# Ledger of designs, part 97: peptides against a protein of PDB entry 6B4J

Target 1, 315 residues: chain A of PDB entry 6B4J
Amino acid sequence: DITMQWYQQLQDASMQCVLTFEGLTNSKDSQAKKIKMDLQKAATIPVSQISTIAGSKLKEIFDKIHSLLSGKPVQSGGRSVSVTLNPQGLDFVQYKLAEKFVKQGEEEVASHHEAAFPIAVVASGIWELHPRVGDLILAHLHKKCPYSVPFYPTFKEGMALEDYQRMLGYQVKDSKVEQQDNFLKRMSGMIRLYAAIIQLRWPYGNRQEIHPHGLNHGWRWLAQILNMEPLSDVTATLLFDFLEVCGNALMKQYQVQFWKMLILIKEDYFPRIEAITSSGQMGSFIRLKQFLEKCLQHKDIPVPKGFLTSSFWRS

## One batch from the design tools (peptide; made by RFdiffusion4, then SolubleMPNN)

Design b1_p18_2_s4 (from b1_p18_2, 6 letters changed)
Fold by OpenDDE base, seed 5:
Structure b1_p18_2_s4 (fold): chain B 315 residues (1-315), chain A 18 residues (1-18)
Amino acid sequence: as target 1 above (315 residues)
Amino acid sequence: SLEEKLKSLEEKAEKLFS
């Protein structure tokens, strides 16, 4: 399966990256530990500062991240920090930065859906300039949310239940699996972030270039989902999340072809979702149904709440 | 392949308009 090969290649690349900077991570040297912490903070703090407040602030954050990745010194915690402080510094920073973007999906976006757009536009812009960061974003995303690939992990003989639960994207702590609602919220956040990334371009970049991971991947994702047997509650939830965030962009890009797919979802795929939906899970199904019916009736998909406007960039 | 799946989906969708 080409999709699974792609998944595995990204995971392998991510693992190789970890091995590359293991010396920095595992060092007992006081100076090395200091450098590691400084680099980690320099990579992650700017991402945590991303907000919907002002475009100018977002640009400052972007410039800081880009400067760091470019080998320039940046100020972090009152200190000058550079990836050149250690031979493994760049790989480490790229990995931690990518990890942090995905964490913002599962945490910030999960709680505040509108936060997807400012995070995504920075991620997209950084990805354009630093392709390796993009690959690592995918690797982290795919590992935490296999539904972003998409695929449904299978239980293998001899596998521990906890390991299977983790493969499905559940958090398991002290032999306790997270609640289904929390799981779905985190998955939703990551899918929404992904749906935002594939449609957004950094406005100060070279827009004449092809998006490094654009809407064609959104089309691919939908096609793959529709060719899979739906998973109870998960498929209805994430399909809604995805379409709410990037449906308008897909409609504009693919026009009639997108509407054909939307009709296919309504007429062909819904019965399959309904067949596996229990009475206690009707909420996600109903939300998806109502969304699709509204879109088909109005022949339009609304621009998602939180979409960045020209006024945002002038602020 | 993924491309084949996409094509298959498009063909199915087209049938809904016929």
Scores: peptide ipSAE 0.088, ipTM 0.795, DockQ to the pose 0.187
Fold by OpenDDE base, seed 2:
Structure b1_p18_2_s4 (fold): chain B 315 residues (1-315), chain A 18 residues (1-18)
Amino acid sequence: as target 1 above (315 residues)
Amino acid sequence: SLEEKLKSLEEKAEKLFS
């Protein structure tokens, strides 16, 4: 399976990255520990500062992240920090930065859906300049949300139940599995972030270049989902999240082909979702139904709330 | 392949308009 090969290649690259900077992370040297902490803060704090408030502030954050990844010194916590302070500094920063972008999907976007767009446009712009960061974003995303690939992890003989639950994307602490609502909320945030990344370009970059991970991957994702048996509650939730965020962009890009896809979803795939939906899971099902019906009736998909406008970039 | 899956899906969708 080409999709699973791609998944595994990204996971292998991520694991190799971790091994590469193991010397930095496991060092008992006081200077190495200091450098590690400074680099971690320099990589992650700017991402946490991303907001919908002003385009100018977003540009400053982007420039800071790009400078750090380019080997230039940046100010962090009142100190000058550079990836050149340690031979493994760049690999470490790329990994932690990518991890932080996905965490913002898991946490910030999960709680505030509109936050997907400013985070995504920065991630897309950084990915364009630093492809390895993009690959690591995918690796982190796929690991936390296998539905972003998409695939459904299977239970194997001899596997611990907790390990299987973690493979499905659940958090398990002290032998207690995460509640379904919290799980779906986190998965939704990550899918929404991904759906935003594939459609957004950093406006101050070379827009003539091809998007490093563009809408063709959105089309691929939909195709793969529709060729899979739906999973109870999960498929209805994430399909809605994806279409709400990137459906308008897909409509504009693929036009008639998109509408064929949407009709297929409504008439062929949706009944399969219905067949596995219990009375307690009707919320996600009804939401998807209403969305599909409205879009088909109006022959339009609305621009998602929080989409970055020209006025945002002038602020 | 992914391409084959896409083609299969497109063909299925086209049948909805025939």
Scores: peptide ipSAE 0.052, ipTM 0.781, DockQ to the pose 0.179
Fold by OpenDDE base, seed 3:
Structure b1_p18_2_s4 (fold): chain B 315 residues (1-315), chain A 18 residues (1-18)
Amino acid sequence: as target 1 above (315 residues)
Amino acid sequence: SLEEKLKSLEEKAEKLFS
């Protein structure tokens, strides 16, 4: 299908990118190793510095990342670093930067949901200027969280259980699979980040241009989820995460059509979720139920906590 | 289909805005 073709194309592009900079990553040369480490730090440290503290700091981080991707020298770890230091430097930095954005969803947003917004607005702005970074963000996101596509990986004959678990997005270390709560926490973070990216535009860019991966992809995601059989605990969790973060934006964009979708979720899809929900998994289901009931009752979806305001950008 | 399901909910959605 078209969705799986898109998924595969992004994964192929990501793999080709890795092959492109393999010379840099596999080099035994001391200088090449140093350059690699410097480039990796230059790409990833600014992303880790993203916070909800001040808009001015966020702008500084954005400018630094953009400068690096533009071939300009940037200061990192007390050294001047440029992608021009190696012919494969740009590809490497784009890959590592994209990987780091997704990792921040997986780790930072997973623990602090409000962190989705400052990370997402930087990612969106960088994506607008550097489309390849955006494609790589999707590739990394899809690989770590297939539910962001969305699709549910299937077990194939002859597949190792651990490989299947990894395909589902679980971490498997020393033949031990990740606990379900930790898995869902990471998936939640990535979905929340994605939901934030598709609705946010960098305020200092050319906002007259179309969002490179906008709310239409959010609508597509919802439609695809609803066309799939629910997965125990996962669907209820991620559907809530998605709607909590981008439901307000979707409501504003799609109006009556969005409300039809919410009614469909409540009346048609919820019973299907309930049917596969065990007593120990009722928490996610109840949370989604209460959210939808509240939204339908009030005929409104609240602006998500942590949404960036005009006051943030003036700070 | 999803489209058919959504179409059937049009009246219910309109009631939300009445």
Scores: peptide ipSAE 0.143, ipTM 0.856, DockQ to the pose 0.839
Fold by OpenDDE base, seed 1:
Structure b1_p18_2_s4 (fold): chain B 315 residues (1-315), chain A 18 residues (1-18)
Amino acid sequence: as target 1 above (315 residues)
Amino acid sequence: SLEEKLKSLEEKAEKLFS
């Protein structure tokens, strides 16, 4: 399966990256520990500062991240920090930066859906300039949310239940599995972030270049989802999240073909979702159904709330 | 392949308009 091969390649690359900077992470030297912490803060704090407030502030954050990845010194915690402080510094920063983008999906976007767009436009712009960061974003995203690939992990013989739950994306702490609502909330955040990334371009880059991971991957994602058996509650939830965030962009890009896809979802896929949905889980399906039927009725998909406008970039 | 699956979906979708 080509999709699973791609998934595995990204995971392998991510694991290889971790191995590359093990010397930095495992060092007992006090100076190395300090460098590690400084690099980690320099990589992650700017991402946490991303907000919907002003385009100018977003540009400052982008420039800081790009400078760090380019080997230039940046100010972090009142200190000058550079990836050149350690031979493994760049690999470490790329990994931690990518991890932080995905964490913002599962935490910030999960709680505030509108936050997807400013985070995604920075991630997209950084990905354009630093492809390795993009691959690591995908690796982290796929590991935490296999539905972003998409695939549904299966239980294998000899697997511990907790390991299977983790593979599905659940957090398991002290043998207690995460509540379903919290799980779905985190998955929703990550899917929404992904849906935003594939449609957004950094406005100050070379926009003539092809998006490194563009809307064609959105089309692929939908096609793959529709070719899979639905998973109870999960499929309906994430399909809604995806369409709400990138449906307008997909409509503009694929036009008639996208409308054909929506009709197929309504006529062929909805009955399959409904067949596996219990009475207690009907809420997610109803939400998806109502959204899609409204879009078909109006022959329009609304621009998602929080979409970045020209006025944002002038602020 | 993914391309084959996409093509299959397109064909199915097209049949809905016929």
Scores: peptide ipSAE 0.102, ipTM 0.800, DockQ to the pose 0.196

Design b1_p18_3_s1 (from b1_p18_3, 6 letters changed)
Fold by OpenDDE base, seed 1:
Structure b1_p18_3_s1 (fold): chain B 315 residues (1-315), chain A 18 residues (1-18)
Amino acid sequence: as target 1 above (315 residues)
Amino acid sequence: SLEITESLEEIREEIKKL
């Protein structure tokens, strides 16, 4: 399976990255520990500052992240910080930056869906300039949300139940599994972030270049989902999240082909979702149903709430 | 990509069955 090979390749690259900067992370030297913490803050704080407030502020954040990744010194916590402070500094920063983008999907976007767009446009722009960061974003995303690949992890012989639950994307703490609503909320946030990344381009870059991970991956994702048996509650939830965020962009890109896909979802795939939906899970099912029916009736998919407009970039 | 093309063809075949 090509998809699973791609998944494994990204995970292997991520693991190799961790091994590369292990010297920095495992150092007992006080100066190395300080550098590590400074680099971690420099990589993650700008991402946490991303907001829907002003395009000018978003540009400042982008420029700071790009400068850091380019080996230039940046101000962080009142100190000058550079990846050149340690031989493993760049690898560490790339990894932590990518991890933080995914965490913003998991946390911020999960709670505030509109936050997907400013985070995604920065991530896309950084990915364009720093492909390794993009690969690491995918690796982190895939590990936390296998449904973003998409695939459904299977229980293997001899596997502990908790490990299987973690593979499915659940948080397990003190032998207590995460509640289903919290799980779905986090998965939704990550899928929404992904759906935003694949459609957005940084407006101050070279727009003539091909998107490093564009809408073609959105089409692939949909096709792969449709080729899989639906998973109870999960498929209905995430399919809605994905279509709400990037359905308009996919419609514009693929036109008649996308409408055929949407009809296929409604007429063929949706009954399969219904067949596995319990009475307690009807909320996600009904939401998807209403969305599909509305889109087909109006022959339009609305621009998602929070989509960045020209006025945002002038602010 | 080849993968996308294959996926599109599969979808087209499925749609024709509807």
Scores: peptide ipSAE 0.035, ipTM 0.644, DockQ to the pose 0.084
Fold by OpenDDE base, seed 3:
Structure b1_p18_3_s1 (fold): chain B 315 residues (1-315), chain A 18 residues (1-18)
Amino acid sequence: as target 1 above (315 residues)
Amino acid sequence: SLEITESLEEIREEIKKL
């Protein structure tokens, strides 16, 4: 399976990255610990500062992240910080930055769906300039949300139930599995972030270049989902999240082909979702149904709420 | 008019190839 090979390659690259900076991570030296903490803050704080408030602020954040990744000193916590402070500094920062982007999907986007767009446009722009960060974003995303690949992890003989639950993306703490609503909320945030990344380009970059992970991956994702048996609650939830965020962009890109896919979803795939949907899970199903019916009726997919406009970039 | 002249099955087969 080509998709599983791709998944595994990204996971292997991510693991190799961790091994590369293990010296920095495991150092008992006080100076190394200080450098690690400074680098971690420099990588993560700017991402946490991303907001929908002003394009100028977003540009400042982008420039700071890019400067850090480029080996330039940046101000963080009142200190000058550079990846050159340690031989493993760049690998560490790339990993932590990528992790933080996915974490913002998992947390911020999960609670505030509109936050997907400013986070995604920065992530996309950084990915364009720093491909390794993009690969690491995918690796972190795939690990936390296998549905972003997409694939559905299977229970293997001899596997502990908790390990299987973690593979499915559930958080397990003190032998207690995460509640389904919280799980779906986190998965939704990550899928929405991904759907935003694949359609957005940093406006101050070289837009003549091909998107490093563009809408063709959105088409692939939909195709793969439709070729899979639906999962209870998960498929309806994430399919809606994905289409709400990138459906308009996919419609513009693929035109008639995209509408054919929507019809296939409504007429062929939806009954399969319905067949596995319990009465307690009808909310996600109904939401997807209403969205599809509205889009098909109006022959339009609305621009998602929070989509960045020209006025945003002039602020 | 989105004259969806193609059968759902044809669309399904096209998607399976992707």
Scores: peptide ipSAE 0.071, ipTM 0.742, DockQ to the pose 0.744; fails the geometry check
Fold by OpenDDE base, seed 2:
Structure b1_p18_3_s1 (fold): chain B 315 residues (1-315), chain A 18 residues (1-18)
Amino acid sequence: as target 1 above (315 residues)
Amino acid sequence: SLEITESLEEIREEIKKL
């Protein structure tokens, strides 16, 4: 399976990255510990500052992240910080930055869907300049949300139930599994972030370059989902999230092919979702139904709420 | 014209190739 090979390659690369900076993370030296903390803050704080308020502020954040990744000193917490402070500094920062982008999908986008767009445009722009960060974003995303690959993890003989639950993307703490609503909320946030990344380009970059992980991956994702058996609430929820965020972009890019796909979803795949939907799961099902019916009726996919306009970039 | 003249089966086969 080509998709699973790709998944495994990204996970292996992520694991190798962790091993490369193990000396920095496990150091007992006081200076190394200080450097680690400074680098971690420098990598993650700018991402947490991403907001929908002003395009100028977003540019400042982007420039700061790019400067850090380029080996330039940046100001963080009143100190000058550089990845050159330690031989493993760059690998560590790339990993932590990628992790933080995915975490913003999991937390911020999950709670505020419109936040997907400013986070995604920065992530896309950084990915264009720093491909390794992009690969690490995918690795973190796939690990936390296997449905972003997509695949459904299977229970293996001898596996602990908690480990299986974690593989499915659930948080398990003190032998308590995460509630289904919270799980779906986090998965939704990550899928929405991904759907935004694949369609957005940093406006101050080289526009002539091909998107490093563009809409073709969105098409692939849909195709893979449709070739899989639906997973109750998960499939209905995430399919809606994906289409709401990137459906307009896919429509513009693939035109008639997109509408063929949408009809197939409505007429062939949707009944399969219905067949596995319980009375308690009708909310996600109905939402997807209404979205598909509206889009097919109007022959249009609306631009998602929170999509960055020219006015945003002038602010 | 967004007239999809293709059968659902044809569409399904096209998607499998993707």
Scores: peptide ipSAE 0.048, ipTM 0.727, DockQ to the pose 0.759
Fold by OpenDDE base, seed 4:
Structure b1_p18_3_s1 (fold): chain B 315 residues (1-315), chain A 18 residues (1-18)
Amino acid sequence: as target 1 above (315 residues)
Amino acid sequence: SLEITESLEEIREEIKKL
C-alpha cells in the first residue's frame, strides 16, 4: 500500500531526526542543557503567539521562525539564540517546531476552530521554505491522528490493549484511556489544521511555486476515506471537520468534480455511516447530514469561519 | 502524484455507479 509506505517513511525520518539530536537532548553538560532549553523556547513560543488578531503580528512571528531556521540569531527570553550554538541545533529546532504546530492543532484549534487558519498559513509558509519541517509536521500529525493519513490502525495478535489505544490516537495515562469526547475533540483540531494547511499559501512568499502539500492532497484524503469502511463516530466527525474547513476551497478548485464527490458522499457513503451509528453517536451524524443537505440544497459551500481575508493582512 | 491519480480514478468509477 503506497499510503502506508508513505506513512512509514515519514515516521522513519522522524525517528532518525530524534536520533540525530540525541546528543543534545541527553547531554548532562550545563551549557548544552541551557542551549537545548533556549532553542526549544525559541522554536515553540512564537507558534504559541499565533492569533487571529492582526496580519502584521503574524508576519513578525513568521519572520522570527524563518530567521531561526535560517541560522540567524533571534531574541528569545531576553537572550540571543541561534541554531548554530550546537551542531544538532537545527535538527532539534525543526523537530520541536513541527511538533508544536501539530500540538496547536490538538489543543488550540480543538478548542477554537477559527485558530486553524492563522496557524496553518504560518505552517504552510514555513513548509514552503523548509521542506523538512513540513515532513516532520506530517510525521507528528500522522502519529497523533492516523485518520489524517488516512488509515485505521488494526489490533495485532499479542498487542497490549493500551498500545492499540495509543495507535488509534487515544491518550492513555495510568492505565486510563481518554474519554471519547476528548479524543474526538483533539482529532477534530488536528484534521481542521491539516485541512487549512493544504489550502493556504503564505502571501509574502513566491506564489509561483507549487504548494508543497496542496489541495490535491485534500482530494486524495477524501478519496481514501471514501474507499475505507467508516469508523463509528470518528468518520462522521472528521469528514464534517474536513469539509467545513476546506470544502469551499475544493469546490473552487475542482468545480463539477467536487459536486460529484459530494453527491457520492451523500448518496453512497453517508448511508454506510448511518448503518454503524448508534443512538448515542447521533450528534456527529446529524451535523454531517445537515451540512451535506445544506450545501447540496444551496449549491454552495460556505467560506469557513476564521478564513483570512485581505483585511486581515492589512491589519 | 501517482497515488492521487489512482484515487481520482477510483472515485470516478464509484461515481459511474450512481
Scores: peptide ipSAE 0.035, ipTM 0.653, DockQ to the pose 0.078; fails the geometry check

Design b1_p18_3_s2 (from b1_p18_3, 8 letters changed)
Fold by OpenDDE base, seed 4:
Structure b1_p18_3_s2 (fold): chain B 315 residues (1-315), chain A 18 residues (1-18)
Amino acid sequence: as target 1 above (315 residues)
Amino acid sequence: SLEITDSLEEIREELKQL
């Protein structure tokens, strides 16, 4: 399976990256520890500062992240910080930055869906300039949300139940599995972030370049989901999240082909979701139903709430 | 008018090739 090979290659690259900077992370030297902490803060704090408030602030954050990744010194916590402070500094920063973007999907976007767009446009712009960060974003995303690949992890003989639950994307702490609602909320945030990344381009970049991971991957994702058996509650939830965020962009890009796909979802795939939906899971099912019916009736998919407008970039 | 002339099966097969 080409998709599973791609998944594994990204995971292997991510693991190799961790091994590359192990010297920095495992060092007992006080100076190395200080450098590690400074680099970690320099990589992650700007991402946490991303907001829907002003395009000018978003540009400042982008420029700071790009400067750091370019080997330039940046101010962080009142200190001058550079990836050149340690031979493993760049690899470490790229990994932690990518991890933080996915974490913002998991936490911030999960709670505030509109936050997907400013985070995604920065991530897309950084990915365009720093492809390795993009690969690491995918690796982190795929590990936390296998449904973003998409694939459904299978239970293997001799596997511990907790390990299987973790493979499915559940958090397991002290032998307690995460509640379903919290799990779906986190998965929703990550899928919404992904759906935003694939459609957004940094407006101050070279627009002549091809999007490093564009809408064609969104089309592929939908095609793969539709070729899989639906998973109870998960498929209805994430399909809605994906279509709400990038459905308008897909409609504009694929036109008639998009509507053919949407009808296939409504008439062929949706009954399969219904067949596996229990009475306690009707919320996600009903939400998807209403969305599909509304879009087909109006022959339009609305621009998602929080989509970045020209006025945002002038602020 | 979105005339979907293709059968659902044809659309499904097209999507499998993507």
Scores: peptide ipSAE 0.057, ipTM 0.749, DockQ to the pose 0.740; fails the geometry check
Fold by OpenDDE base, seed 3:
Order: sequence, then structure tokens, then C-alpha cells
Structure b1_p18_3_s2 (fold): chain B 315 residues (1-315), chain A 18 residues (1-18)
Amino acid sequence: as target 1 above (315 residues)
Amino acid sequence: SLEITDSLEEIREELKQL
């Protein structure tokens, strides 16, 4: 399976990255520990500062992240910080930055869906300039949300139930599995962030270049999902999240082909989702149904709430 | 109504090739 090979390659690259900066992370030296903490803050704080307030502020954040990744000194916590402070500093920062982007999907976007767009446009722009960060974003995303690949992890003989639950993307703490609603909320945030990344380009970059991970991956994601057996609650939830965020962009890009896909979802895939949907899970199913019916009726997919306008970039 | 002239099966097969 080509998709599973791609998944594994990204995971292997991510693991190799961790091994590369192990010297920095495992150092007992006080200076190395200080550098590590400074680099971690420099990589993560700017991402946490991303907001829908002003395009100018977003540009400042982008420039700071790009400067850090480019080996330039940046101000963080009142100190000058550079990846050149340690030979493993760049690898560490790239990894932590990518991790933080995915974490913002998991946390911020999960709670505030509109936050997907400013986070995604920065992530996309950084990915364009720093492909390794993009690969690491995918690796982190795929690990936390296998449905973003997409694939459904299978229980293997001899596997602990908790390990299987973690593979499915559940958080397990003190032998207690995460509640389904919280799980789906986090998965939704990550899928929404991903759906935003694949459609957005940093406006101050070279837009003549091909998107490093563009809408073609969105089309592939949909195709793969539709060729898989649906999972209860998960498929209906994430399919809605994905279409709400990037459906308008996919419609514009793929036109008639996109509408064929929507009809296939409505007429062929929906009954399959319904067949596995319990009465307690009807909320996600109904939401997807209503969305598709509205889109098909109006022959339009609305621009998602929070989509960045030209006025945002002039602020 | 979006009159899709293509069968759902044809659409499914097209999607499998992507």
C-alpha cells in the first residue's frame, strides 16, 4: 500500500530527526539545557501567538519563525536565540515547530475552528521555505490523527488495548481512555488545520511555485476515505470537518468532478455511514447530511468562516 | 439538480484510480 509506505517513511524520518538531536535533549550540561529551553520557546511561542487579529502581526510571526529556521538570531524571552547555538539546534527547532503546529490543530483549532486559517497560512508558508518542517508536520499529524493519512489502525495480536487506543489517536492517561467527544474534538481540529494548509498560500511568498502539499492531497484524501469502510462517528465527523474547511476550494479546483464526488458521498457513502451509526452518534451524521443537502441544493459550498480576506492582510 | 450522467459505480472506480 503506497499510502502506508508514505506514512511509514514520514514516521521513520521523524524518528531519525529525534535521534539526530538526542545529544541536545539528553545533555546534562547546564548550558545545553538552557539552549534547549531557549530554542524550544523560540520555536513554539510564535506559533502560540498566531491569531486572527491582524495580518501585520501574522507577518511578524512568520518572519520570526523563518528567521529562526534560517539561522538568524531572534528575540525570545528577552534573549537572543539562534539555532547555531548548538549543532543539533536546527533539527530540534524544526521538530518542535512542526509539533507545535499540529498541537495548535489539536488544541486551538479544536476549540476555535476559525483559528485554522491563520495557523495554516503560516504553516503553509513555512513549509514552502522549509520542506523538512512540512514533512515533520505530516509525521506529527499522522501519528496523532491516523485519519489524516487516512488509514484506520488495526488491532494486532498481542497488542495491549491501551496501545491500540493510542494508535487510534486516543489519549490514555492512568489507564483511562479519552472520552469520545474529546477525541473527536481533537481529531476535528487537526483535520481542519490540515484542510486549511492544503488550500492556503502565504501571500508574501513566491506564489508562482506549486503548493508543496496542495489541494491534490485533499482530493486524494477524499478518494481514499470513500474507498474505505466508514468508522462509526469518526468518518462522518471528519468528512464534515474536511468539507466545511476545504470544500469551497475543492469545488473551485475540481468543479464537476467535485460535484460528482459529493453526489457519491450523498447517494452511495451515506447509507454505509448510516448503517454503522448508532442512535447516540446521529449528531455527526445529521450534521454531515445537512451540510451535503444544503450544498447540493444551492449548488455551492460556502467559504468557511474565518477564511482570510484581503482586508485581513491590509491590517 | 446536478444531473450526474455517470453511474455511481463509474465515479467510484474513477476515485479508486486517484
Scores: peptide ipSAE 0.102, ipTM 0.775, DockQ to the pose 0.642; fails the geometry check
Fold by OpenDDE base, seed 1:
Structure b1_p18_3_s2 (fold): chain B 315 residues (1-315), chain A 18 residues (1-18)
Amino acid sequence: as target 1 above (315 residues)
Amino acid sequence: SLEITDSLEEIREELKQL
């Protein structure tokens, strides 16, 4: 399976990255620990500052992240910080930055869906300039949300139940599995972030270049989902999240082909979702139904709430 | 006009090729 090979390659690259900076992370030296913390803050704080407030602020954040990744000194916590402070600094920063983008999907976007767009446009722009960060974003995303690949992890012989639950994307703490609503909320945030990344380009970059991970991956994602048996509650939830965020962009890109897909979803795939939906899971099912019916009736998919307009970039 | 004249099966096969 080509998709699973791609998944594994990204995971292997991510693991290799961790090994490359292990010396920095495992150092007992006080100076090395200080450098590690400074680099971690320099990588993650700018991402946490991303907001829907002003395009100018977003540009400042982008420039700071790009400067850091380019080996230039940046101000963080009142100190000058550079990846050149340690031979493993760049690898560490790339990994932590990518991890933080995915965490913003998991946390911020999960709670505030509109936050997907400013986070995604920065992530996309950084990915364009720093492909390794993009690969690490995918690796982190895929590990936390296998449905973003997409695939459904299977229970293997001898596997502990908790490990299987973690593979499915659940948080397990003190032998207690995460509640289903919290799980779906986090998965939704990550899928929404992904759906935003694949459609957005940084406006101050070279727009003539091909998107490093564009809408063709969105089309692939949908095709893969439709070729899989639906998973109870999960498929209906994430399919809605994905279509709400990137459906308009996919419609514009693929035109008639997109509408053929949407009809296939409604007429062929949706009954399969219905067949596995319990009475307690009707919320996600009904939401998807209403969305599909509305889109087909109006022959349009609305621009998602929070989509960045020209006025945002002038602010 | 979104006149999809193709059968669901034909649509499915077209999507597999993309």
Scores: peptide ipSAE 0.066, ipTM 0.753, DockQ to the pose 0.722; fails the geometry check
Fold by OpenDDE base, seed 5:
Structure b1_p18_3_s2 (fold): chain B 315 residues (1-315), chain A 18 residues (1-18)
Amino acid sequence: as target 1 above (315 residues)
Amino acid sequence: SLEITDSLEEIREELKQL
């Protein structure tokens, strides 16, 4: 399976990255620990500062992240920090930055769906300039949300239940699995972030170049989902999340082909979702139903709430 | 009416080739 090979390649690359900077992360030296902490803060704090408030602030954040990844010194916590402070500094920062972007999907976007867009446009712009960060974003995303690949992890003989739950993307703490609502909320946030990344370009970059991970991957994702058996509650939830965020962009890009796919979803795939939907899962099912019916009726996919406008960039 | 001139099967096959 080509999709699973791609998944594994990204995971392998991510693991190799971790091994590369293991000396920095496992060092007992006080100076190395200080450098690690400074680099971690420099990589992650700017991402946490991303907001929907002003385009100018977003540009400042982008420039800071790009400067850090370019080997330039940046101010973080009142200190000058550079990836050149340690031979493993760049790999570490790239990994932690990518991890933080996915974490913002998991946490911030999960709670505030509109936050997907400013986070995604920064991530896309950084990915364009730093492809390795993009690969690491995918690796982190795929590991936390296998549905972003997409695939549904299967239980293997001899596997511990907790390990299977973790493979499915559940958090398991103290032998307690997270509640289904919290799980779906986190998965939704990550899918929404991904759906935003694939459609957004940093406006101050070279927009003549092809998007490093563009809408063609959105089309691929949908195609793969439709070729899989639906998973109870998960498929209805994430399909809605994906279409709500990037459906308008896909419609504009693929036109008639998009509508053919949407009809296929409604007429062929949706009944399969219905067949596996329990009474307790009707919320996600009904939401998807209403969305599909509305879109087909109006022959339009609405622009998602929080989509960045020209006025945002002038702010 | 979106005249789905293409059968759902044809659409499915097109999606498999992406």
Scores: peptide ipSAE 0.059, ipTM 0.745, DockQ to the pose 0.646; fails the geometry check

